# Peptides against a protein of PDB entry 6MBK, part 1

Scores and structures below are computed, not measured.

Target 1, 240 residues: chain A of PDB entry 6MBK
Amino acid sequence: GFEMVNFKEEGFGLRATRDIKAEELFLWVPRKLLMTVESAKNSVLGPLYSQDRILQAMGNIALAFHLLCERASPNSFWQPYIQTLPSEYDTPLYFEEDEVRYLQSTQAIHDVFSQYKNTARQYAYFYKVIQTHPHANKLPLKDSFTYEDYRWAVSSVMTRQNQIPTEDGSRVTLALIPLWDMCNHTNGLITTGYNLEDDRCECVALQDFRAGEQIYIFYGTRSNAEFVIHSGFFFDNNSH
Below, numbering starts at 1 at the first letter of every chain, in headers, positions and changes, except where a header shows other numbers.
Peptide ipSAE was made for these designs. It is ipSAE averaged over its two directions, with the distance scale d0 held at 1.0 Angstrom where the peptide's residues are scored. Compare it between designs on one protein only; published cut-offs may not apply.
A fold fails the geometry check if it doesn't show the stated peptide or something in it is severely misdrawn.

## One batch from the design tools (peptide; aimed at target 1 M58)

Design b1_p29_1 (made by RFdiffusion4)
Pose (drawn by RFdiffusion4):
Structure b1_p29_1 (pose): chain A 240 residues (1-240), chain P 29 residues (1-29)
Amino acid sequence: as target 1 above (240 residues)
Amino acid sequence: EEEEEEEEEEEEEEEEEEEEEEEEEEEEE
């Protein structure tokens, strides 16, 4: 019912190949396909996850290393997902100095500074850990772990991650949801939820989509400062 | 009937433009 298309404004997204009515369940993704903190623990990253206090406290950082480890694993279950991810992003980590200079004297620039400093600190910290700590000597990253790798990973996580219930429903965790996460944003209401019975992520149409029209979802009630810093885009006419 | 419907659509577009201008003024304040 849909195809991948490279749109000028939003980059790649989903386009309807048939008419899709509003409130039609048109997209579902089972849990097995998701990359989660739990799958990161049970992966080759597990030995380091058990020893490193930072990875235990920060599931978003754990997902970034899970993404990097699987990217460096030629036989990864998630290779189809990793190979279709973008190679670059428009998060402020990618901005030139003069692009960030336009934000001087604004409320938003302090968070740009924090994002930069946090990412650089994390890269330097984990570079040292990977090169020296025995519990990381079997990681794929020991051979090569560049700043560009880390910038890409954290950008991939921050622009795509989601909160889902645990398989039991009693907790929440962070996850990457393949296929569905290729939907771009428009104004509206959240129409994506997690179905604990079928154990899958389900998305109903936000509005009518005719064949040939791009399929959009509503990301959330976020400000344009949050969209720029964490999602890497500015949304015109953001009603929130 | 077709002209009354076109007038109602133009009035509705003018009301939506006024609401957008009011929201832009509130955002500047």
Fold by OpenDDE base, seed 4:
Structure b1_p29_1 (fold): chain B 240 residues (1-240), chain A 29 residues (1-29)
Amino acid sequence: as target 1 above (240 residues)
Amino acid sequence: EEEEEEEEEEEEEEEEEEEEEEEEEEEEE
C-alpha cells in the first residue's frame, strides 16, 4: 500500500500507507499498463513502424514516437501518466549555453555535442518521414511535430526507459513503466524485475518502510557518463 | 536515397555501439 505524494525537495514520490518489509513485493505493473515497443507497434504508429527501418531498429525512438502519438491523443489510455511527465528535463538536450560552456572544458562535451547532433539528425529525418510517408498521415502529430516535441519525447524515454522481456519472453524490449517513474531513487541493490508468469513488472522493497515513510527504489547502477547523458545528474565524484 | 541510407546506417551503428557499451558495463559489474 502506497500513495503518490509531492515531496517538497524531491518532487513526486511514493509514500507507504502501511508498514512494508524488506524484500516484500509492494508494487507491480502489468504489461497492459506499460508503454512498450509492442504497444507502439499495435498503436496508430504501427503502420509507419512497419515501414520505417529506424523505428524498427531503435526501440527508444519507437517509444518516443509512441509517447508523442499518445500525448497528442486526448482519449489515450496513457494520458494520466503522460500528464505526470516533466515538461522539461535536465538532460544535455536542454542544457543552456552557460551549462554547455561550463562543460566545454570536460570530456562530457563530446557526448553532449554528439547527442545534440544525433537528436537533430533524427528529428530532420523523421520530420521528412512524417511529412511525406503515407502512413504518417494518420498520426495525430502530423501537423505539429516540432524539435521541442522530439527533444521532449527522446528525453522522456532516455530518463525513463526500462528493459523488459517481450510478451513471449524470447528477447528484451523497452518500456515506460507509469508507476515506476513515480518512485524516487536511492543507491542500493536492484529491487526491480519482470515476472513472466504473471506478465508484470515487480518491485520489492529495499528495506523496511513504516507507514508514512517515502519509498525509494533502485533501478540499477548507471555509469556517471550514462547518468549524465541519460539523467543530467552530475555526481561531483568525477574529480578523478 | 544513398545519403539517407548512410545516415540510417550511421544511426543504427551508433545505437548498437551504445547498447554494446551498456552490455559491457553490465558485464563488468
Scores: peptide ipSAE 0.007, ipTM 0.429, DockQ to the pose 0.000
OpenDDE base, seeds 1, 2, 3, 5: peptide ipSAE 0.006, 0.007, 0.007, 0.007; ipTM 0.423, 0.440, 0.422, 0.425; seeds 1, 2, 5 fail the geometry check

Design b1_p29_1_s1 (made by RFdiffusion4, then SolubleMPNN; from b1_p29_1, 15 letters changed)
Fold by OpenDDE base, seed 3:
Structure b1_p29_1_s1 (fold): chain B 240 residues (1-240), chain A 29 residues (1-29)
Amino acid sequence: as target 1 above (240 residues)
Amino acid sequence: MEEEERRRKEEEEEKKKKEEELLEELRLK
């Protein structure tokens, strides 16, 4: 019902290939296609993850490293998704000196500097880990782990991470959702949810779309796409 | 929305704090 299109001003997006009605489930992404903390644990990163307390405690960092490892893996299942990701982001980590100077007059400057400092510290820590830890030897980034790589991965996760339920539904975990990131965003009601029965992310159409129209979705703020598990978007299949 | 955003920011700050604590703990080892 949709196709990926590179829109001139908006970048990659989805275009309807047929008429889609409001509230229609038109897009779903099974858990197996997601980049999750669990998939990170089950990847080449798993051995290091099992021994690094920061990776274990910080799911976003685990995802960042997962993303870097998969990017560096030519045969990664997620290569098509990773290739759609921007090479640079509008996050504070990419602000130029002039932009930072402009922000110095704002209350945001403290957060910007904190983010820079924290990211740099994380990088320094993990650079040492990657160079010295035995389980890092198998990582495809072993010989090439730059601050630019880390900045990119952190920014990718920061802008695209979603909260999804664990498989048992008992907890919330983090995921990058392919296809989800390919949708351009609109403001409005959250139209995304997770179906635990089918173990998939689901998106319903916010409005009617005609064939050939760009599909817009809303799953959170652009800068922090928290997939809000609204209990209400669990379509109780009990109504059929 | 504002309450949720505030909560999110608080959670992010808590995570950052926890991360810093972990980083410090790991540097001491």
Scores: peptide ipSAE 0.046, ipTM 0.628, DockQ to the pose 0.000
OpenDDE base, seeds 1, 2, 4, 5: peptide ipSAE 0.041, 0.031, 0.036, 0.034; ipTM 0.623, 0.415, 0.614, 0.611

## One batch from the design tools (peptide; made by RFdiffusion4, then SolubleMPNN; aimed at target 1 I61 R121 Q122; its pose is not in this set)

Design b1_p30_1_s4
Fold by OpenDDE base, seed 2:
Structure b1_p30_1_s4 (fold): chain B 240 residues (1-240), chain A 30 residues (1-30)
Amino acid sequence: as target 1 above (240 residues)
Amino acid sequence: VDPSEFVLKRPKKNPADDAILKAMWEKRKK
C-alpha cells in the first residue's frame, strides 16, 4: 500500500507502506472518483455549461469552475480531495514582482505574461456571466466569486489536469485524478494509463520502491521552464 | 470572444534559461 505524507522538500507525496515491485499495479482510480468535464456537466454547473461557449470549448476552465462549485458545497463528494489541494501555488499567478523580474530575460516570460492576460480576461468575462446569466443563480459561488478564487482554481487545474478517454473511448477529456496526483515527479517513463474495461486510471510502479520510500511517477517530457511555469517546481536532474 | 485567446501557452525548451529559473525557484523556496 501507500500513504499520503508531507515530505520536507517536495511537500505532499505518496510513501510506500510495503515493498512495491517495478511494473506492479499499486494504484487505480475509478472514473466515478475523478473530477472530469463530464462530472462538471452533470453538476450544478451543467445548465450554465450548456449555454456558455467558453466553458464548452475550454475543458480546463470547466474543471476550474467545477472545482470552485464543489469547494463551496459542504456535502460535495470531492471535499476530502479538495482539502488536500494547496491553498496557494508556486506558479506565475502567485509570483511577486521581483520573481517576474528574474524571468524577464528568459523565454518563459512570454508564458508568464500570457497567463496573466488570459486569466484576467477569463475572470472579467466570467464575473459578468456569473452576475447576469440566469443559470448562474444556482451556483454556490454566485455571491462569492473573487479573482483569488479563480486564480486558485485555474492554478489547481493547470498543475493537475490530465487527459483521459471519454466513457465510450471515442475522444479525450480532461480530469483531475484524486490520490494519484499526489505522486511527485522523477525521470522515467509514463506508467499511468486508462483501463476502459474496468473504467479506471491505472498506475504501475516506475521502479522498485521499498517500504518507507516516496513513490514517484514521470509526468512526461517537459523542460524546467514548463515545470516552473505550469507545475510550480524546478527539477534539478531533469533529463529533458 | 475567440476561445483561442484564453489558451495558456507552454515555453519551448531553452537550456540557457535553466540557471535563471533555478535561481528564481531557489529564492522563492527560502
Scores: peptide ipSAE 0.406, ipTM 0.776, DockQ to the pose 0.879
OpenDDE base, seeds 1, 3, 4, 5: peptide ipSAE 0.381, 0.353, 0.368, 0.366; ipTM 0.778, 0.768, 0.785, 0.776; seeds 1, 3 fail the geometry check

## One batch from the design tools (peptide; made by RFdiffusion4, then SolubleMPNN; aimed at target 1 I177 C201; its pose is not in this set)

Design b2_p19_3_s1
Fold by OpenDDE base, seed 2:
Structure b2_p19_3_s1 (fold): chain B 240 residues (1-240), chain A 19 residues (1-19)
Amino acid sequence: as target 1 above (240 residues)
Amino acid sequence: SKFEELFKKRKLVPVRHAL
């Protein structure tokens, strides 16, 4: 019903291969295909996770390290997904000095500086952890953990992390959703939900899409400033 | 919204990007 395509302005996205009607379930992703905090806990990262307060407290960082560990693992189940991720991002963490100066004229500058400082501090902290903690010895990151690695992972998670229910539905956790996150964003309503009975993410069409048209979804309410900070772009059709 | 009603009918938990 859809295929991955490189679009001129939006970059990679999904294109309909047939007519899709509004509200039609056209895409679903089972939990077993997701990268989640739980899958991080159940991976080679698990022992370190159980001993590090920051990993336990910040699911986004847990996902970042999970992503790095899987990227460094040739036999990782998620290699096909990881290979679809950008090698770099247009987020503020990748801004050069002149780009940061441009943001000084906006209210976003304070959040950008905060993000820079936090990311640098986190890297310094985890660099030491990886070098000294006994449970870090089994990580593929032991021999190579650069700021560029961490920046990439944090940016990947920042742009792609989603809230989903835990398996029992009692709590909320964070997840990267392969295939689904290839859809580019448009203004509208949330059309993706988690089906606990079938244990999968389900996406229904926001509108009618004809064969050959790009499929857009609504990730959630964001201001342009939030898009710059978290996604590195301004959305012209954003209502905020 | 119509989608909220659909989600209730299908017993779905809304999935949102986490900021």
Scores: peptide ipSAE 0.442, ipTM 0.908, DockQ to the pose 0.926
OpenDDE base, seeds 1, 3, 4, 5: peptide ipSAE 0.456, 0.384, 0.427, 0.425; ipTM 0.913, 0.888, 0.908, 0.907; seeds 1, 4, 5 fail the geometry check

Design b2_p19_7_s1
Fold by OpenDDE base, seed 3:
Structure b2_p19_7_s1 (fold): chain B 240 residues (1-240), chain A 19 residues (1-19)
Amino acid sequence: as target 1 above (240 residues)
Amino acid sequence: SKSLVPIKGFSGAKSSKLL
């Protein structure tokens, strides 16, 4: 078993409540509990999604709008998960002028400026869509869609989105994985997969964890520049 | 054996090529 805990340096994470062995299946999340592009299509966003070419082509933007619609819906199934998300992020979309100047010494500056430009263009496009499109009138964000809302949703998706198989296994889609995405990062091997037979995400322990220890996972191979751009931090023990 | 497809955790935002 495990529990959510606020750690002093790492923030929120998972702590073991008993001894967990290496390769033990300690955490699983069924498809029905995930926020996916498919759940976005089946939500109040579905009518707009069916008519907007950008939502259809860009699953990350579809997830960002799904997250905003569910956040604005008091009866959303995902309210308990959404309330665990940060209100702000240390990602480039939140950087002040001096933080951007520091990055000018790195190749990451081109990706930061691209991210700013793309996010601003997306916001301007979707602001007009939300104001003018007939299917947008039923969205709970119709009268409250700010740049701050959009950058928060984009940053939430950017830091937490995962590739999973479609239900038939024929393609990949994007998902937010509640509870699992609370695990903090360590160096190691990928220990999370999708079980198509049981239709669930499965996470096995990277190592032995004792009762009271923090449970870490490996997010995948990333450069420190990719961690800053996509996760907002440097990882000192990153071997890449 | 259960078919497990590896999940690539925390996939970075794909750059918008459409806007």
Scores: peptide ipSAE 0.046, ipTM 0.699, DockQ to the pose 0.204
OpenDDE base, seeds 1, 2, 4, 5: peptide ipSAE 0.028, 0.026, 0.026, 0.022; ipTM 0.670, 0.672, 0.641, 0.625; seeds 1, 4 fail the geometry check

Design b2_p19_7_s4
Fold by OpenDDE base, seed 2:
Structure b2_p19_7_s4 (fold): chain B 240 residues (1-240), chain A 19 residues (1-19)
Amino acid sequence: as target 1 above (240 residues)
Amino acid sequence: MKKLVPVIGFSGAKSSKLL
């Protein structure tokens, strides 16, 4: 088994409570526990989603609004998950002047400025939508939609969104995967897949873990620049 | 072995041409 632990430098992570062997299926998350574009469509956001072209075209934005609506809902099924999310991120949307100045010498600066501009435009658009659209009147964020809320939700989705198959396996959709996304990153191979027969996300151990050790997973092959832009961290041992 | 569909972390901010 495993438990959630707050590690001093890495924040929340998973710790093994017993020895786990390499390739052992130690973690699975059924579809019903995932925050997906489908769960967003089936939520209080559904009526607005059905009328807004951007929510329909951008599954990541649909997830961001789903996350905000669920965060603002005291009785949300996902409250325990949402409470484990960082309150802020080391992503470009949170960079201070000195961090931006450091990146001016890098190729990442264009992407940082693009993220700022895109996020600001999205916020301005959706602020107007929330204020004026009839289907927005029932959203729990109707009177409390700030740029800080939007920045947080976009950053949460940017760092944690995954592609999974639809229930019928015919296409891909976007999902946040509670509990699984608590695993911190290490170098290795992708050890997470979706089991369509059992309708669940499955994670096998990348290596042997002993009782008391932190359980790491590999998030994928990314450059340090991509980690900064998309995950908000550098990985010194990143061989890519 | 059950064929698992790989779960891929997708961080790509799609620049929407819609905005």
Scores: peptide ipSAE 0.051, ipTM 0.715, DockQ to the pose 0.179
OpenDDE base, seeds 1, 3, 4, 5: peptide ipSAE 0.030, 0.026, 0.025, 0.029; ipTM 0.692, 0.681, 0.680, 0.674

## One batch from the design tools (peptide; made by RFdiffusion4, then SolubleMPNN; aimed at target 1 I61 I177; its pose is not in this set)

Design b2_p21_6_s2
Fold by OpenDDE base, seed 3:
Structure b2_p21_6_s2 (fold): chain B 240 residues (1-240), chain A 21 residues (1-21)
Amino acid sequence: as target 1 above (240 residues)
Amino acid sequence: EEEEEEEEEEEEEEEEEEKEE
């Protein structure tokens, strides 16, 4: 029903290969293809995860380390997905001094400074853990863990993480969703969800698309300020 | 331990903020 294409102004996106109707299920991603906290526990990171309190408490950090371990693994199942990720992000962690100075006149400056402080502290902690912890010795990042690596992984998770149900549906967990990131964002109604019976993420069409049109999806309601801080996106006509 | 607890609290607040947005 769709193909990946490079749009001149918007980069990579999905194009309809046939007519798609509004409310039609056109895209789904089974749980087995997701990068989740559960897949992190079942990876080379699992032994360290089982002994580190921060990795156990913080699902987003567990995903960041899972992403780094899989990126450093040439035979990772997720290599095709990881190669589609940006090398840099428009998140506060990448802002230049002049951009930060501009934000000093806004309420967002407190959140920017919090992100800088927290990310620097987390990096210092995990650098020590990776150097000293016995279960870190077999991690593919053991001899190559820089602040730039950590900043990239945290920013990748921050901009791309999704809430999904656990396998039993009893709680919420975090996931990175391959193919989902290739859909460009739009403003409107939520067109994404999770089907527990089929154990998959599902995307329904927001509108009718013709063959050859770009497909857009909507992930949630955020202000333009929140999108800039947390996602690096901006919509000229955000209604929220 | 205290540094890890302060890290967990600040990060839980950030993860909750990211969930409400």
Scores: peptide ipSAE 0.007, ipTM 0.494, DockQ to the pose 0.000
OpenDDE base, seeds 1, 2, 4, 5: peptide ipSAE 0.006, 0.007, 0.007, 0.007; ipTM 0.449, 0.470, 0.486, 0.491

Design b2_p21_6_s3
Fold by OpenDDE base, seed 5:
Structure b2_p21_6_s3 (fold): chain B 240 residues (1-240), chain A 21 residues (1-21)
Amino acid sequence: as target 1 above (240 residues)
Amino acid sequence: EEEEEEEEEEERREEEEEEEE
């Protein structure tokens, strides 16, 4: 048992409501609660997705649009999750002029400019799609789709996307995992995986936690998203 | 690596779209 708590310095996190043992499965998130490419296809975005090649080929962009559509939907099931997301991110897309100027002396400037260019082009493309495509007329973002919206959604996905198996386990797909993103991180071993039998994301406790302690989970080396993508969900075949 | 592959796939699509206009 855990509860969501807003920690003053760390933002939202999980607090143990009982003693939790090391290696105990304390947190699981069923597929039906995830924001996935599949849930995007099954949403108001589905008709547009079925006709747009970029949405079909780029799961991250499909998630970004799914996130925007659900954010714009007051009755969305994911509103409680979306409300926990930052309004701004510490990503290259949010770098101030001084940060960019500092990076001009580094090799990272090329990657930053690439991200800016790509995101701007994507925005321009999808702005045109949203304005002209018949299936976009029912999207809740139809009348309000700004670069800031797109930048936020892309950055949300980039920092929070996870790889999970498809329902049939035949391939990997992308997901945003509610509750998972709310755990604060520690250094340790990966304690996260996907249980195909129960069709859920699973997190086991890295250590013993007492009732009232903050639960930390390990999301590995890069951003919270990148680790779950790279290390959190091993299919049996990636024993490398 | 996957972000780089997605960026490369996107750059390729944007180049294809720019060639079609």
Scores: peptide ipSAE 0.007, ipTM 0.505, DockQ to the pose 0.000
OpenDDE base, seeds 1, 2, 3, 4: peptide ipSAE 0.007, 0.006, 0.007, 0.008; ipTM 0.482, 0.465, 0.495, 0.504; seeds 3, 4 fail the geometry check

## One batch from the design tools (peptide; made by RFdiffusion4, then SolubleMPNN; aimed at target 1 P165 W180 G193; its pose is not in this set)

Design b2_p22_3_s1
Fold by OpenDDE base, seed 3:
Structure b2_p22_3_s1 (fold): chain B 240 residues (1-240), chain A 22 residues (1-22)
Amino acid sequence: as target 1 above (240 residues)
Amino acid sequence: SKRLEELFQKRKWVPVRHAITR
């Protein structure tokens, strides 16, 4: 019912291949296809995760390392998804000095500096961990872990992470949702939910889409400052 | 909307949205 297309101005998105009615379930992604904190724990990263308090406490960092390990694994199940991710981002972690100076006129500057400092400190910490921890020896990134790698992974997770329930529904965890995250954003209502009975993410159409039209979804309410900090852009149709 | 809320209940959904980490 849809296909990936490179749109002018907007970049990659999803286009309807048939008429889709409002509230129609047109897209679903089973848990087994998601990159989650749990899949990270069950991967080659698992032994290190079980012994590092920061990985355990910060699911976004666990996902970042999960991405790096899977990217470095030629036979990874998620290679097709990872290859669709941008090689670089427009987030503040990639800002040049002039771009940072431009933000000094906004309240976002404090958050930008904080994000940069925290990311740098995290990299320094984990560089040492990867070099010295016994369980890091089997990681595919053991001999190739640069700041650029970490910056990319953190930015990928920052821009694409979502909250979903654990399998038993008792807690909330973080997930990257392949295919679904290709949809571009529009103002509207949340139309994506996790179905625990079928154990999958489900997305219903926000409105009617005719064949050939781009499919948009609403990812949630965000201020322009939050878009800059966490997505690297200003959204024109944002009322915040 | 009310209709979307009913849909969420019917499908027993937990809402999925982008998570901001600060």
Scores: peptide ipSAE 0.449, ipTM 0.885, DockQ to the pose 0.897
OpenDDE base, seeds 1, 2, 4, 5: peptide ipSAE 0.444, 0.432, 0.431, 0.428; ipTM 0.884, 0.878, 0.875, 0.879

Design b2_p22_3_s4
Fold by OpenDDE base, seed 3:
Structure b2_p22_3_s4 (fold): chain B 240 residues (1-240), chain A 22 residues (1-22)
Amino acid sequence: as target 1 above (240 residues)
Amino acid sequence: SSALEQRFKERKWVPVRHAITR
C-alpha cells in the first residue's frame, strides 16, 4: 500500500500506492525486525554490554554501538535498513561555529554545549574500553572506531529512537523501527502503537491518503528547540 | 482525545513515541 520515494523538498518518505482510509492499519513492524537494546544484548556486543555499566545504564548508547557493530558487519540482517540512514545529519553535533553562534540567542545553546561535552566524554571513555577490554577484541569496530563514527551513531539514534514495551510489557525499552521511521512528520495525534499480543509496532493512518500522496505521521509533541537539538531542524507547522 | 483513547483500547496498544534523551 506504500512505496519509498525521494520527494523534491523533503527527501525520502513514504507514498501511498492506493487509497488509504483514516485509522486503517497500513504498516506494521514485528519485534524481530527492530533494533532494540535487547537485540544489542543478543548480538556480538552482548559480552561487552554485560560488563560495562554505561552501556547497561544508557540504552541510547547501547543502540549506538549496536548500530555501529551491525554497520561494520557485511552480513548483518539490518544492512538494508542501515543503508537508508543518512551519512551525515543536521544535528548540533555537526554544526559549524556560525551555526552555534546563531543558537546563542536561544535557550537551546545550553543543551547544545552539554551535548558536545557529553558526546566527547563518551567517545573518550569508550575508545579506551574498546582498546583494552577483553570482550571488545572480537567487535567488528575494534580497529575502526573514530569520533566521526560515534557522532554518526549517536545522531542516528537520537533522531530515530522510540520507546516501546518489552516482550512481557513490564518495562519500557528503546528501539529503532525500520521502514516506519521513513515517514515524515506532521502535526496531529499519535497513530502508532505497540501490539503486545501480536508483538509488533502498528501504524494506522492519521487521515485519508489518496494514491500518490505522501504519508505523514506524528512522532510526538516537541518544541522547536527540541527539534533543533534532537532532529536538527525547525518544524514549520510546530505550534509549540 | 476520546477517539484516540478508544483506538488504543480496541487495539490493546502501548503508545509508540519518539524518545528524547539528553
Scores: peptide ipSAE 0.408, ipTM 0.840, DockQ to the pose 0.856
OpenDDE base, seeds 1, 2, 4, 5: peptide ipSAE 0.398, 0.393, 0.394, 0.393; ipTM 0.829, 0.825, 0.833, 0.842; seed 4 fails the geometry check

Design b2_p22_7_s4
Fold by OpenDDE base, seed 1:
Structure b2_p22_7_s4 (fold): chain B 240 residues (1-240), chain A 22 residues (1-22)
Amino acid sequence: as target 1 above (240 residues)
Amino acid sequence: SESLLKRFKEKKWFPISLHITK
């Protein structure tokens, strides 16, 4: 019912291959296909995760390292997904001097600086961990872990992470949702949810989409400022 | 919509939005 397409102005997105009606379940992604904190624990990162308190406390960082490890693994199940991710982002971590100058006149500048500083600190910490921790020896990134790698992974997770329930529904965890996260944003209502009974993410159509039209979803209620900080873009008709 | 609410209630559907961690 849909296909991946490179749209000229918006980059990669999903296009309907048939008419899709509003509220139609057109996309679902089973848990086994998600990149989650749990899948990170079960990966080559697992031993290190079990010994590092920051990885345990910050699921987003765990996902970032999971993403890096899988990217460095030629036979990773998630290679097709990873290849669809941008190589660079328009988020504050990638801002050039001119972009920072523009933001200096806004309230967002403090968040930008904080994000940069925190990310740099995290990188410095984990660089040392990767170099010295015994359980880091098996990581495919052992000999190649740059700030650019970390910046990319953190930005990928920051822009794409979602809260989903654990398998038993007792708590929430973080997940990257392949294929689904390729949908670009529009105003509307949240139409994506996790179905615990079927153990999958489900997305229903926000509106009618005709064959050949791009499929949009609503990421959530956010201001344009928040979108810039977290997603790297402005949405002109964002009334929030 | 009523349909979405129904889905949430009947299928233990947990709404998903992009979660941004500062």
Scores: peptide ipSAE 0.299, ipTM 0.789, DockQ to the pose 0.862
OpenDDE base, seeds 2, 3, 4, 5: peptide ipSAE 0.276, 0.247, 0.038, 0.036; ipTM 0.773, 0.738, 0.464, 0.465; seeds 2, 4 fail the geometry check

